# Peptides against a protein of PDB entry 5D63, part 109

Target 1, 292 residues: chain A of PDB entry 5D63
Amino acid sequence: SLRRGIYHIENAGVPSAIDLKDGSSSDGTPIVGWQFTPDTINWHQLWLAEPIPNVADTFTLCNLFSGTYMDLYNGSSEAGTAVNGWQGTAFTTNPHQLWTIKKSSDGTSYKIQNYGSKTFVDLVNGDSSDGAKIAGWTGTWDEGNPHQKWYFNRMSVSSAEAQAAIARNPHIHGTYRGYILDGEYLVLPNATFTQIWKDSGLPGSKWREQIYDCDDFAIAMKAAVGKWGADSWKANGFAIFCGVMLGVNKAGDAAHAYNFTLTKDHADIVFFEPQNGGYLNDIGYDSYMAFY

## One batch from the design tools (peptide; made by RFdiffusion4, then SolubleMPNN)

Design b2_p18_4_s1 (from b2_p18_4, 10 letters changed)
Fold by OpenDDE base, seed 3:
Structure b2_p18_4_s1 (fold): chain B 292 residues (1-292), chain A 18 residues (1-18)
Amino acid sequence: as target 1 above (292 residues)
Amino acid sequence: SEEEIIEEFRREYYEFLA
């Protein structure tokens, strides 16, 4: 079954993603097919899938940018019915905004069926052009039509997944204690993470003994990421991944505070030095404490 | 106790944060 998370949803037939046009929060904003750039945020193309309790394989899909929800216009079962962004809530009872999401017959892609109409989200005619119509369309779970098959590329991690990534890292001290602050985290590309770092002013900040040293840099970075998240996205129920660690060196005679994020595959952590903006697989310290 | 040792360890190394 599909896990709660943030997804980039890509058509199985053509290199097109489900895009909320202009990222607009207006009711009735078209959802369209649009090209995407790998290893970037793709701002208008991220969707938070929230599972409905006790309703198998059923979700709302909230556009991360606009905070609006995928909505089948009037819940109509007619082929060609518009799929739009519309105001809503994560646990709505409105069947226009409830989607049953299950694996397609190929076992890799998913199909997205409206709970009420039983029609499927369809990239009309498999059109790969920017702005191509996405609509509700008749279909079945077992047919192989790529117009209605979608890859769900997970762009977030749960706190448990983050914890697991930390646990298998070799640079964790035996006394390690981790503190989880949120439940689901959007994982940023390094380019975006770096840009936030640059915009925070940290590159120009002066290290000063005690008064503004490693812990201040690390906390400032986390604060900057948090603010960036709040300022960038209208959806709720997730955070932006940026951890803080305290570590001790192998000799046991020095400690450091630093940041960390997750690798692209979400399987490992990578350390980030907020004093110089560097990414390192080994920062020279073993972490005895983290919060993220 | 083990907990005290861990706490002491953490407190000690806070002094070395740079």
Scores: peptide ipSAE 0.043, ipTM 0.460, DockQ to the pose 0.136
Fold by OpenDDE base, seed 1:
Structure b2_p18_4_s1 (fold): chain B 292 residues (1-292), chain A 18 residues (1-18)
Amino acid sequence: as target 1 above (292 residues)
Amino acid sequence: SEEEIIEEFRREYYEFLA
């Protein structure tokens, strides 16, 4: 079953993603097929899938950028019915915004069926052009039509997944205590993470004994990421992943504060030194505390 | 009808409250 999370939703037939046109929050904004760039933030193409309790395989899909929801216009079962962004809530009872999402017959892609109409999200004619129509269309779960098959590329991790990634890392002290601040985290590409670091002013910040040292750098980075998240996205119910760690060296005679993020596959953590912007598999310290 | 669909959904969704 599909897990709660943020997804980039890509067509199985052509290199096109589900895109909220111009990222607009206006009711009735078209959802269209659009090209994307792998390993980047595709701003208008990220969707928070929220599972509906007690309704198997059924979700709302909130556009991360606009904060609006995928909506089948008038809930119509007619082939070619527009799929748009529309205001809503994560746990709505509006069938126009409820989507049953299950594996297709190929076992890797998903199909997206409207709960009410029983029609499927369809990239009309498999059109790979930017702005191609996405509509509700008749179909079946076992049909092999790639116009209605979608890969759900997970762009986020749960707090549990983050915790597991930390636990697998060899540079965690036996006295480690972790504190989880949120439930779901958008994981940024390193390039985006680095850009936030650059824009924060930290590259030009001067290390000063006690008054602005390692802990100040690490906390400033987390604050910068938090602000970036708040300024960039209108959806709620998720955070941007950026951890803070306190660590001690092997000799036990030095401590350090630093950041960390997740690797591309979300299976491991990588350490980030906010004093120089470096990514390290081994920062020279074992973490005894983290919050993220 | 849409009303019937909504009623069905509500019944499923709120089963945990029964």
Scores: peptide ipSAE 0.175, ipTM 0.748, DockQ to the pose 0.011
Fold by OpenDDE base, seed 4:
Structure b2_p18_4_s1 (fold): chain B 292 residues (1-292), chain A 18 residues (1-18)
Amino acid sequence: as target 1 above (292 residues)
Amino acid sequence: SEEEIIEEFRREYYEFLA
C-alpha cells in the first residue's frame, strides 16, 4: 500500500513527471507531463498523497507548490477528460479529487484511478513533450499500458523514519533524547539545503562567545529552513526536514550545537555545521538531544 | 450517479466512527 508522503510521480514509459503547469493555484490549471531533473526539488511536480481513512488505497493528491488538488474535471468518465489542479481539502468527499492508487501489473509502478469515474490518469499517447496532456482515460488495473503507469518516488520521510535513521547513527550518545516536531518531512537535496543556509545570512554571521555561538547558528539554520518552507509551498500537513542536535565530545569536556539532515536514500543522517556550511558524517560529537 | 458515489464514499469513510 502507498504510504502517506510527498511523491514525485513519473511516467513508467517515458521520462515525464506529473506537473502542475506553472505551479498555478488557479482552479482548472492543467496538470501535464513535463521533464524533470533527478535529485532536484522539481517544484511543480511534488504531490502530497493523503490517505483517506477507512477507504482502502484511496488518496487525495495535493500539489505541494500550489496547495491545490488533482481533480478530474466534472468527474467525467469520458476518455480524455482533463485532469487539473483545483482547490480542495485533504479529506474531501468530492470524488473528482479522490484517487485509488494501487500497484500495476508490473509490481513496481502504480496506477491512479479516479474513485468516482473509475478511469485512470493517463499520459495521453505517452507523449514525452513538456506540456503533454494528462487526462482521465478508460483502462483496467491489469493491463500493461505504460501511459497509465506511474512510479511514485518518495521525497519525504515520516517522523518514525527520521527517528529510525537517527537511531542507526553511531554518533548518538547513550543519554540521547529526541523530540519530534512534525509528522512528515520533505527531505531537501543538499544543494537546496545549502542555498537556504547561504540566503539566511549565516555565512556572514560572526561567532561570538555565548552571545552568538554554536546554538545560535544551529537554531538560526532551523528557523531559516522553516521560513523557507513557509514561503515556498502552499500545501500544509508537512514540514521541511532540518534538525538541531546538541552533542558532547568523547572526552566529555566540550559540547556543540549543530544541524543535521537526511541522506538521499533517507536511511541515514548527515551532520551539517551551520558555522561553515559543511556536511560531515562525523562532526566529532555524540548527540544527547535532538529536535526536528 | 455521482450522488450515489458520494454516499457510498461517505459510508465507507465514516464507518470507522461506528
Scores: peptide ipSAE 0.175, ipTM 0.750, DockQ to the pose 0.011
Fold by OpenDDE base, seed 2:
Structure b2_p18_4_s1 (fold): chain B 292 residues (1-292), chain A 18 residues (1-18)
Amino acid sequence: as target 1 above (292 residues)
Amino acid sequence: SEEEIIEEFRREYYEFLA
């Protein structure tokens, strides 16, 4: 079963992703195929999949940028029916915005079926050009047509997954306690994380004993990421991953506050020093407290 | 101390979420 989360949805046949045109929040905005750049944010191509309680394999798909939902126009079962962005809610009862998402016959890709019409999200003619039409189209679950097969590349982690990544790290103190602030986290590429750091003004901030030292830097970074998230995305129900840790050195005579994020594969954490913008696998401290 | 502050935070956090 597909997990709740933020996905980049890529066609199985051509290097094209499901894109909300111009990221517009207007009702009826076309959803189209568009090229993407690996290991980048791909702003208009991120979708929050929210599972419908007690309805197996059924989701709404919210565009992260616009806050609007994938919508089959008039719920029509006609082949070629437009798929658009449209205002909605995560737990709607509108069948135009309810999608059954299950594995295709190849066991790797997914098919996206409209709950009401029973038609499938289709990259029309497998067109790899920017702006190619995506529509509802007749099909079956077992058909191998790549026009209707999609890879769901997970771009977020649950709080449980983040917790598990921390637990695997060797630089955790025996007294460690972690505090989870949110349920789902968009994980940023390091380049984006660094850019937020630069834009925050922290690179030019002066360390001052007690009044602006390690904890102030770490919290300022956390605040900057939070503000960036709020200013960048219109969807709700997720956060941007940026952790704060307190740690003690091996000698037990020094403590430090720092940040951390997740590795590309989401399996591990990497430490971030907000005083210099460095990423480290070992920051020289064992964490006894984190919040994220 | 730092430890005392952390312990107070922990207490408040769990109490609030209980």
Scores: peptide ipSAE 0.007, ipTM 0.400, DockQ to the pose 0.066

Design b2_p18_4_s2 (from b2_p18_4, 9 letters changed)
Fold by OpenDDE base, seed 4:
Structure b2_p18_4_s2 (fold): chain B 292 residues (1-292), chain A 18 residues (1-18)
Amino acid sequence: as target 1 above (292 residues)
Amino acid sequence: SEEEIIEQFRKEYYSFLE
């Protein structure tokens, strides 16, 4: 079953993703096929899938950027019915915005069926062009039509997954305590993470004994990422991953505060030094505390 | 009808209360 999370949803047949046109929050904004760049944010193409309790395999899909929801226009079962962004809520009872998402017959891709109409999200004619129509279309769960098959590439991690990644890292002190602040985290590419760091002004900040030292840098980075998240996305119910750690060196005579994020595959953490913007697999300290 | 669909959905959603 599909887990709650943020997904980049890509067509199984052509290199197109489900895109909310211009990321607009206006009701009726077309959802279209659009090209994407792997390992980037793809701003208008991220969708938060929120599972509906007690309704098997059924979700709302919130566009991360606009905060609006995937909506089958008028809930119509007619082939070619527009799929648009529309205001909504994560746990709506509106069948226009309820989507049953299950594995297709190929076992890798998913199909997205409207709960009410029983039609499927369809990249019309498999058109790979930017702006190609995405519509509700008749179909079945077992047919192999790639127009209606979608890969759900997970762009976020749960708090549990993040916790597990930390636990696997060899640079965790035996006294480690972690504090989880949120439930789901968008994991940023390093390039974006670095850009946030640059924009924060931290590269120009000077280390000063106690008054502005390692902990100040690390907390400032965390704050910068938080603000970036708030300013960038209209959807709720997720955070941007950026951790703060306190660590002690092997000799036990020095402590440091630093940041960390997750690797591309979400399986491991990588340390980030906010004083110089460096990414390290070993920062020279073992963490005894983290919050993220 | 859409009303019937919504009703069915509600039954499923609130099934834990039964």
Scores: peptide ipSAE 0.329, ipTM 0.865, DockQ to the pose 0.011
Fold by OpenDDE base, seed 5:
Structure b2_p18_4_s2 (fold): chain B 292 residues (1-292), chain A 18 residues (1-18)
Amino acid sequence: as target 1 above (292 residues)
Amino acid sequence: SEEEIIEQFRKEYYSFLE
């Protein structure tokens, strides 16, 4: 079954993603097909899928940017019914905002069925143009129509997945203790992570003995990412991934504080030096403590 | 009807209380 997480939802037939028009939080804002750029944020095209307890394969879909929810207008079963953003809650009982999401017959893509109407989210006519209509449409679970098949590209990790990635890394000290701060994390592309670093003022900050040294740089980066998240997204229930580590060198005679994030495939961590903005697979220290 | 759909959903959602 589909796991809780943040997804970029892409059509199986054409290079188009499910987009909330202009990222608007107004009720009735159209959800449309729109082009996307790989390895970028795609601001209006990220959706938090929240599973409904005790209701199999059923979710709400919250637009990360607007904080509004995917909504089938009036819950109508008529083909061509508008799918819009609308105010809601993650655990609503409103069938207009409840979506059954299961694998399609091809075993890779998903279909998105409205719980009430039993119609499917459809990229009308498979139109690849920006602003193409997305609507509820008649369908079945087993048919091969690519207009109703969607790839769910996972853009986030659970705390458990992050923990597993850290555990696989060879630069973890035997005394390591990790502290998990949140449950689900949006993982940023390095370009975005670097931009936050640049905008924070850290590139121009001066290292000063004890008063502003490695731990201050690492904490400042964590704070900058947290602030960026709060200022950028209206949805709740997730964090932006940016870890802090304390490490000791192989000789055991030096310590350092630094940051880390996840690789593109979410399987590994990469270290980030907030004093110079560098990404490293080996920062020269083994971590004995992390929080993220 | 929509009321019936909502009722069905509620039964599933609160099934842990049954």
Scores: peptide ipSAE 0.328, ipTM 0.866, DockQ to the pose 0.011
Fold by OpenDDE base, seed 1:
Structure b2_p18_4_s2 (fold): chain B 292 residues (1-292), chain A 18 residues (1-18)
Amino acid sequence: as target 1 above (292 residues)
Amino acid sequence: SEEEIIEQFRKEYYSFLE
């Protein structure tokens, strides 16, 4: 079953992703195929899949940028019916915005079926051009047509997954306590994480004894990421991953505060030093506390 | 009909109450 999360949804046949045109929040904004750049944010191409309780394999899909939802126009079963962004809610009863998402016959990709019309989200003619039409189209679950097959690349982690990644890291102190602040986290590419750091003013901040030292840097970074998230995305129900850790050195005579994020595969954490913007697999401290 | 679809959805959604 597809997990709740943020996904980049890519066509199985051509290098095209499901894109909300211009990221517009206007009702009726076309959803189109568009090229993407791997390991980047792809702003208009991220979708929060929210599972509907008690309705098997059924979701709403909220565009992260616009805060609007994938919507089959008038819920029509006619092939070629437009799929658009439209205002909605995560747990709507509107069948135009309810999507059954299950594995395709190939066992790797998914098909996206409208709950009401039973038609499938289709990259029309498999067109790989930017702005290509995405529409509802007739189909079956077992059909091999790549126009209706989509890879769901998960761009977020649950708090449990983050917790597990931390637990696997060798630089965690035996007294470690973690505090989870949210349920689902968008994991940023390092380039984006670094850009937020640069824009925060931290690169120019001066270390000062106690008044602005390691903990201030670490908290300032987290605050900057939080603000970036709030300013960048209109969807709700997720956070941007940026952790704060307190650690102690091996000798036990020095402590440090620092940040951390997740690796690209979401399996491990990497430490981030907000005083210099460096990423490290070993920051020289074992964490006894984290919040994220 | 759309009404029937909505009704079916509601039945599934609220099945835990039955």
Scores: peptide ipSAE 0.329, ipTM 0.865, DockQ to the pose 0.011
Fold by OpenDDE base, seed 2:
Structure b2_p18_4_s2 (fold): chain B 292 residues (1-292), chain A 18 residues (1-18)
Amino acid sequence: as target 1 above (292 residues)
Amino acid sequence: SEEEIIEQFRKEYYSFLE
């Protein structure tokens, strides 16, 4: 079954993603097909899937940017019914905003069925143009029509997945203790992570003994990422991944505080030195504590 | 009807209370 998380939802037939037009929070804002750039944030095209307790394979889909929800207009079963952004809540009882999401017949893509109407989210005519209509349309689960098949590219990790990635890293001290601060994390591409670092002012910050040293840099970076998240997204129920670690060197005569993020495939961590903006697979320290 | 759909959903959602 589909896990809770943030997804970039891409059509199986053409290089088009489900896009909330202009990222607008207004009720009735069209959801449309739109081109995307791989390995970028794609601001209006991220959706938080929240599973409904006790209702199998059923979710709400919250647009990360606008904070509004995918909504089938009037819950109509008529083919061609508009799919829009609309105000809502994660655990709504409104069938217009409840979506059953299961694997398609190809075993890789998903179909998105409205709980009430039993129609499917459809890229009308498989139109690859920007602004193409997305609508509810009749269909079946086993139909091979790519207009109704969607790849769910997961852009976030759970705290458990982050924990697992850390556990696989060889630069973890035997006394390591990790502290999880949130449940779900949007993982940023390094370019975005670096830009946040630059915008924080840290590149121009001066190292000073104890008063502003490694821990201050590391915490300042985490604070900057947190603020960036709060300022950038209207949806709730997730955080932006940016970890802080404390580590000790092999000789045991030096300690350091630094950051870390996840690799593109979310399987491993990479260390980030907030004092110079560098990414390293080995920062020269073994972590005995992390919070993220 | 939409009312029936909502009722069905509620039955499933609150099934843990049974």
Scores: peptide ipSAE 0.333, ipTM 0.867, DockQ to the pose 0.011

Design b2_p18_4_s3 (from b2_p18_4, 10 letters changed)
Fold by OpenDDE base, seed 1:
Structure b2_p18_4_s3 (fold): chain B 292 residues (1-292), chain A 18 residues (1-18)
Amino acid sequence: as target 1 above (292 residues)
Amino acid sequence: SEEEIIQQFREEYYSFLE
């Protein structure tokens, strides 16, 4: 079953993603097919899938940028019915915004069926052009039509997954204690993470003994990421991944504070030095504490 | 009808209360 998380949803037939046009929060904003760039944020193309308790395989889909929800216009079962962004809530009872999402017949892609109409989210005619119509369309779960098949590329991790990634890292001290602050985390591409770092002013910050040293840099980076998240996205119920670690060197006579994020495959962590913006697999310290 | 669909959904959603 599909896990709660943030997804980039890509058509199985053509290189097109489900895009909320202009990221607009206005009711009735068209959802369209649009090109995307791998390993980038793709701002208007991220969707938070929230599973509905006790309703099998059923979700709301909240556009991360606009904070609005995928909505089948009037819940109509007519082929060609518009799919739009519309105001809503994560646990709505409005069938226009409830989507059953299950594996397609190919076992890799998903189909997105409206709970009420039983029609499927369809990239009309498999049109790969920017702005192509996405609509509700008749279909079946076992049909092989790629117009209605979607890859759900997970762009977030749960706190448990993050914890597991940390646990696998060889640079964790035996006394390690982790503190989880949120439940779901958008994992940023390094380029975006670095840009936040640059925009924070940290590159120009001066190290000063105790008054502004390693812990201040690390916390400032986390604060910058937090602010970036708040300023960038209208959806709620997730955080931006940016961890803080305290570590001790092998000799046990020096300590350091630094950041970390997750690798692209979300399986491992990579350390980030906020004093110079570097990414490292080994920062020279073993972490005895982290919060993220 | 839409009302029936909503009712069905509610029944499923709140099934844990039964």
Scores: peptide ipSAE 0.311, ipTM 0.855, DockQ to the pose 0.011
Fold by OpenDDE base, seed 4:
Structure b2_p18_4_s3 (fold): chain B 292 residues (1-292), chain A 18 residues (1-18)
Amino acid sequence: as target 1 above (292 residues)
Amino acid sequence: SEEEIIQQFREEYYSFLE
C-alpha cells in the first residue's frame, strides 16, 4: 500500500510528471503533464498523499506548492473530464478529491482511480509535451495502458524513517537522545539546502566566542530552513528536513553543534557544517542529542 | 448518485465508530 508522503508522480510511459500549472492556487487550475528534472525539487509537481482512515487505498492529493487538491471536475465519469487543482482538505468527503491508488498490473507503477467516478487519471494520448492534458478516463486496474500508470517517487521521509537513518549512523554517541518535531519531512537536494544556507546570511556571519558560536550557527540554519519552508509551500502537514545535533569528540574534551540532512536515498544522514557550508560523512563528533 | 457515493464513503470512513 502507498504510504503517506510527498511524491513526485511520473508517467510510466513518457518522461512527464503530474504538474499543477504555474503552481496556481486558483480553483480549476489545470493539472497537466510536464517535463521534470531528476534530483531537483520540481516545485509544481510535488503531491502530499494523505491516506483516508478506514478507506482502503484511498487518498487525497495535495499539491505542495499551491496547497490545493487534485480534483476531478464535477466528479464526472465521462472520459476526458478535466483534472484540476481545487481547494479542499486532507480528509474531505468530497469524492471529486478522493483517489484510490493501487499498484498496476506491472507491480511497479500505480494507477490513480477517482473514488466516485471510478475513472482513472490519464495522460491523454500519452502526450509528452509540456501542458499535455491530464483527465479522468475509463479504464481497468489490470490493463497495461501506460497513459494511466504512474510512478510514485517518494520525496519525503517519515519521522520513523529519519530516526532509523540516524540510528544507523556510526557517529552517534551512546548517550544519544533524539527529539522528533514533526511527522513527515520533505528531503531537499543538497543544492537547495546549500542555497538556503547562502540566503540566510550565515556565510557572512563570523564566529564569536559564545556570543555567536557553533550552536548559534546550527540553530540559525534550522530557522532558515523552517522559514524557507513556510515561505515556499502552501500545503500543511509536513516539514522540511533539517536537523540540529550536539556532539562530543572522541577525546571527550570538545563539543560542537551542527546540522544534518538525509542522503538522496533517504537511508543515511549526512552532516552539514553551518559555519562553512560543508557536507561531511564524519564531522569529528559523536552526537549525544538531536532534534529535527 | 453522488449522494449515494458520499454516503457509502462516510459509512466506510466512520465504520470504526460502529
Scores: peptide ipSAE 0.313, ipTM 0.857, DockQ to the pose 0.011
Fold by OpenDDE base, seed 2:
Structure b2_p18_4_s3 (fold): chain B 292 residues (1-292), chain A 18 residues (1-18)
Amino acid sequence: as target 1 above (292 residues)
Amino acid sequence: SEEEIIQQFREEYYSFLE
């Protein structure tokens, strides 16, 4: 079954993603097909899938940018019914905003069925142009029509997945204790992570003994990422991944505070030095504490 | 009807109360 998380939802037939037009929070904003850039933040094309308790394979889909929800207009079963952004809540009882999401017959893509109408989210005519209509359309679960098949590219990790990535890293001290602050994390590409670092002013910050040293840099970076998240997205129920670690060197005579993020495949962590903006697989310290 | 659909959903959603 599909896990709770943030997804970039891409059509199986053409290089088009499900896009909330202009990222607008207005009720009735069209959801359309739009091109995307791999390995970047596609701002209007990220969707938080929230599973409905006790209702199998059923979710709400919240646009990360606008904070509005995918909505089948009037819940109509008529082919060609508009799919729009509309105000809502994660655990709504409104069938217009409830979507059954299961694997298609190909075993890799998903189909998105409206709970009430039983119609499917359809890229009309498989149109690859920007602004192409996405609508509810008749279909079946086993049909091979790529207009109704979608890849769910997961852009977030759960706290458990983050914990697992840390546990696999060889630079963890035997006394390590991790503290989880949130449940779901949007993982940023390094370019975005670096830009946040630059915008924070840390590149121009001066190291000063104790008053502004390694821990201050590391915490300032985390604060900057947190603020960036709050300022960038209207949806709730997730955080932006940015960890803080405390580590000790092999000799045991020096300690350091630093950051870390996840690799592109979300399987491993990479260390980030907030004093110089460097990414390292080995920062020269073994972590005995982290919070993220 | 939409009302019936909503009712069905509610029955499933609140099944934990049974």
Scores: peptide ipSAE 0.311, ipTM 0.856, DockQ to the pose 0.011
Fold by OpenDDE base, seed 5:
Structure b2_p18_4_s3 (fold): chain B 292 residues (1-292), chain A 18 residues (1-18)
Amino acid sequence: as target 1 above (292 residues)
Amino acid sequence: SEEEIIQQFREEYYSFLE
């Protein structure tokens, strides 16, 4: 079954993603097909899928940017019914905003069925143009129509997945203790992570003995990412991934504080030096403590 | 009807209380 997480939802037939037009939080804002750029933050095209307890394969889909939810207009079963953003809650009982999401017959893509109407989210005519209509449409679970098949590209990790990635890294000290702060994390591309670092003022900050040294840089980066998250997204129930580590060198005679994030495939961590903005697979220290 | 659909959903959602 589909796991809770943030997804970029791409059509199986054409290079188009499910987009909330202009990222608007207004009720009735159209959801449309739109082009996307790989390895970037597609601001209006990220959706938090929240599973409904005790209802198999059923979710709400919250637009990360607007904080509104995917909504089938009036819950109508008529082909061509508008799919819009609308105010809601993660655990609503409104069938207009409840979506059954299961694998399609091809075993890779998903279909998105409205719980009430039993119609499917459809990229009308498979139109690849920006602004193409997305609507509820008649369909079946087993048919091969690519207009109703969607790839769910996972853009986030659970705390458990992050923990597993850390555990696999060879630069973890035997005394390591990790502290998990949140449950689900949006993982940023390095370019975005670097931009936050630049905008924070850290590149121009001066290292000063004890008063502003490695721990201050690492905490400042964590704070900058947290602030960026709060200022950028209206949805709740997730965080932006940015870890802080304390490490000791192999000789045991030096310590350092630094940051880390996840690789593109979410399988490993990469270290980030907030004093110079560098990414490293080996920062020269083994971590004995992290929080993220 | 929509009311029937809502009722069905509620029954599933709150099934842990039964």
Scores: peptide ipSAE 0.308, ipTM 0.854, DockQ to the pose 0.011

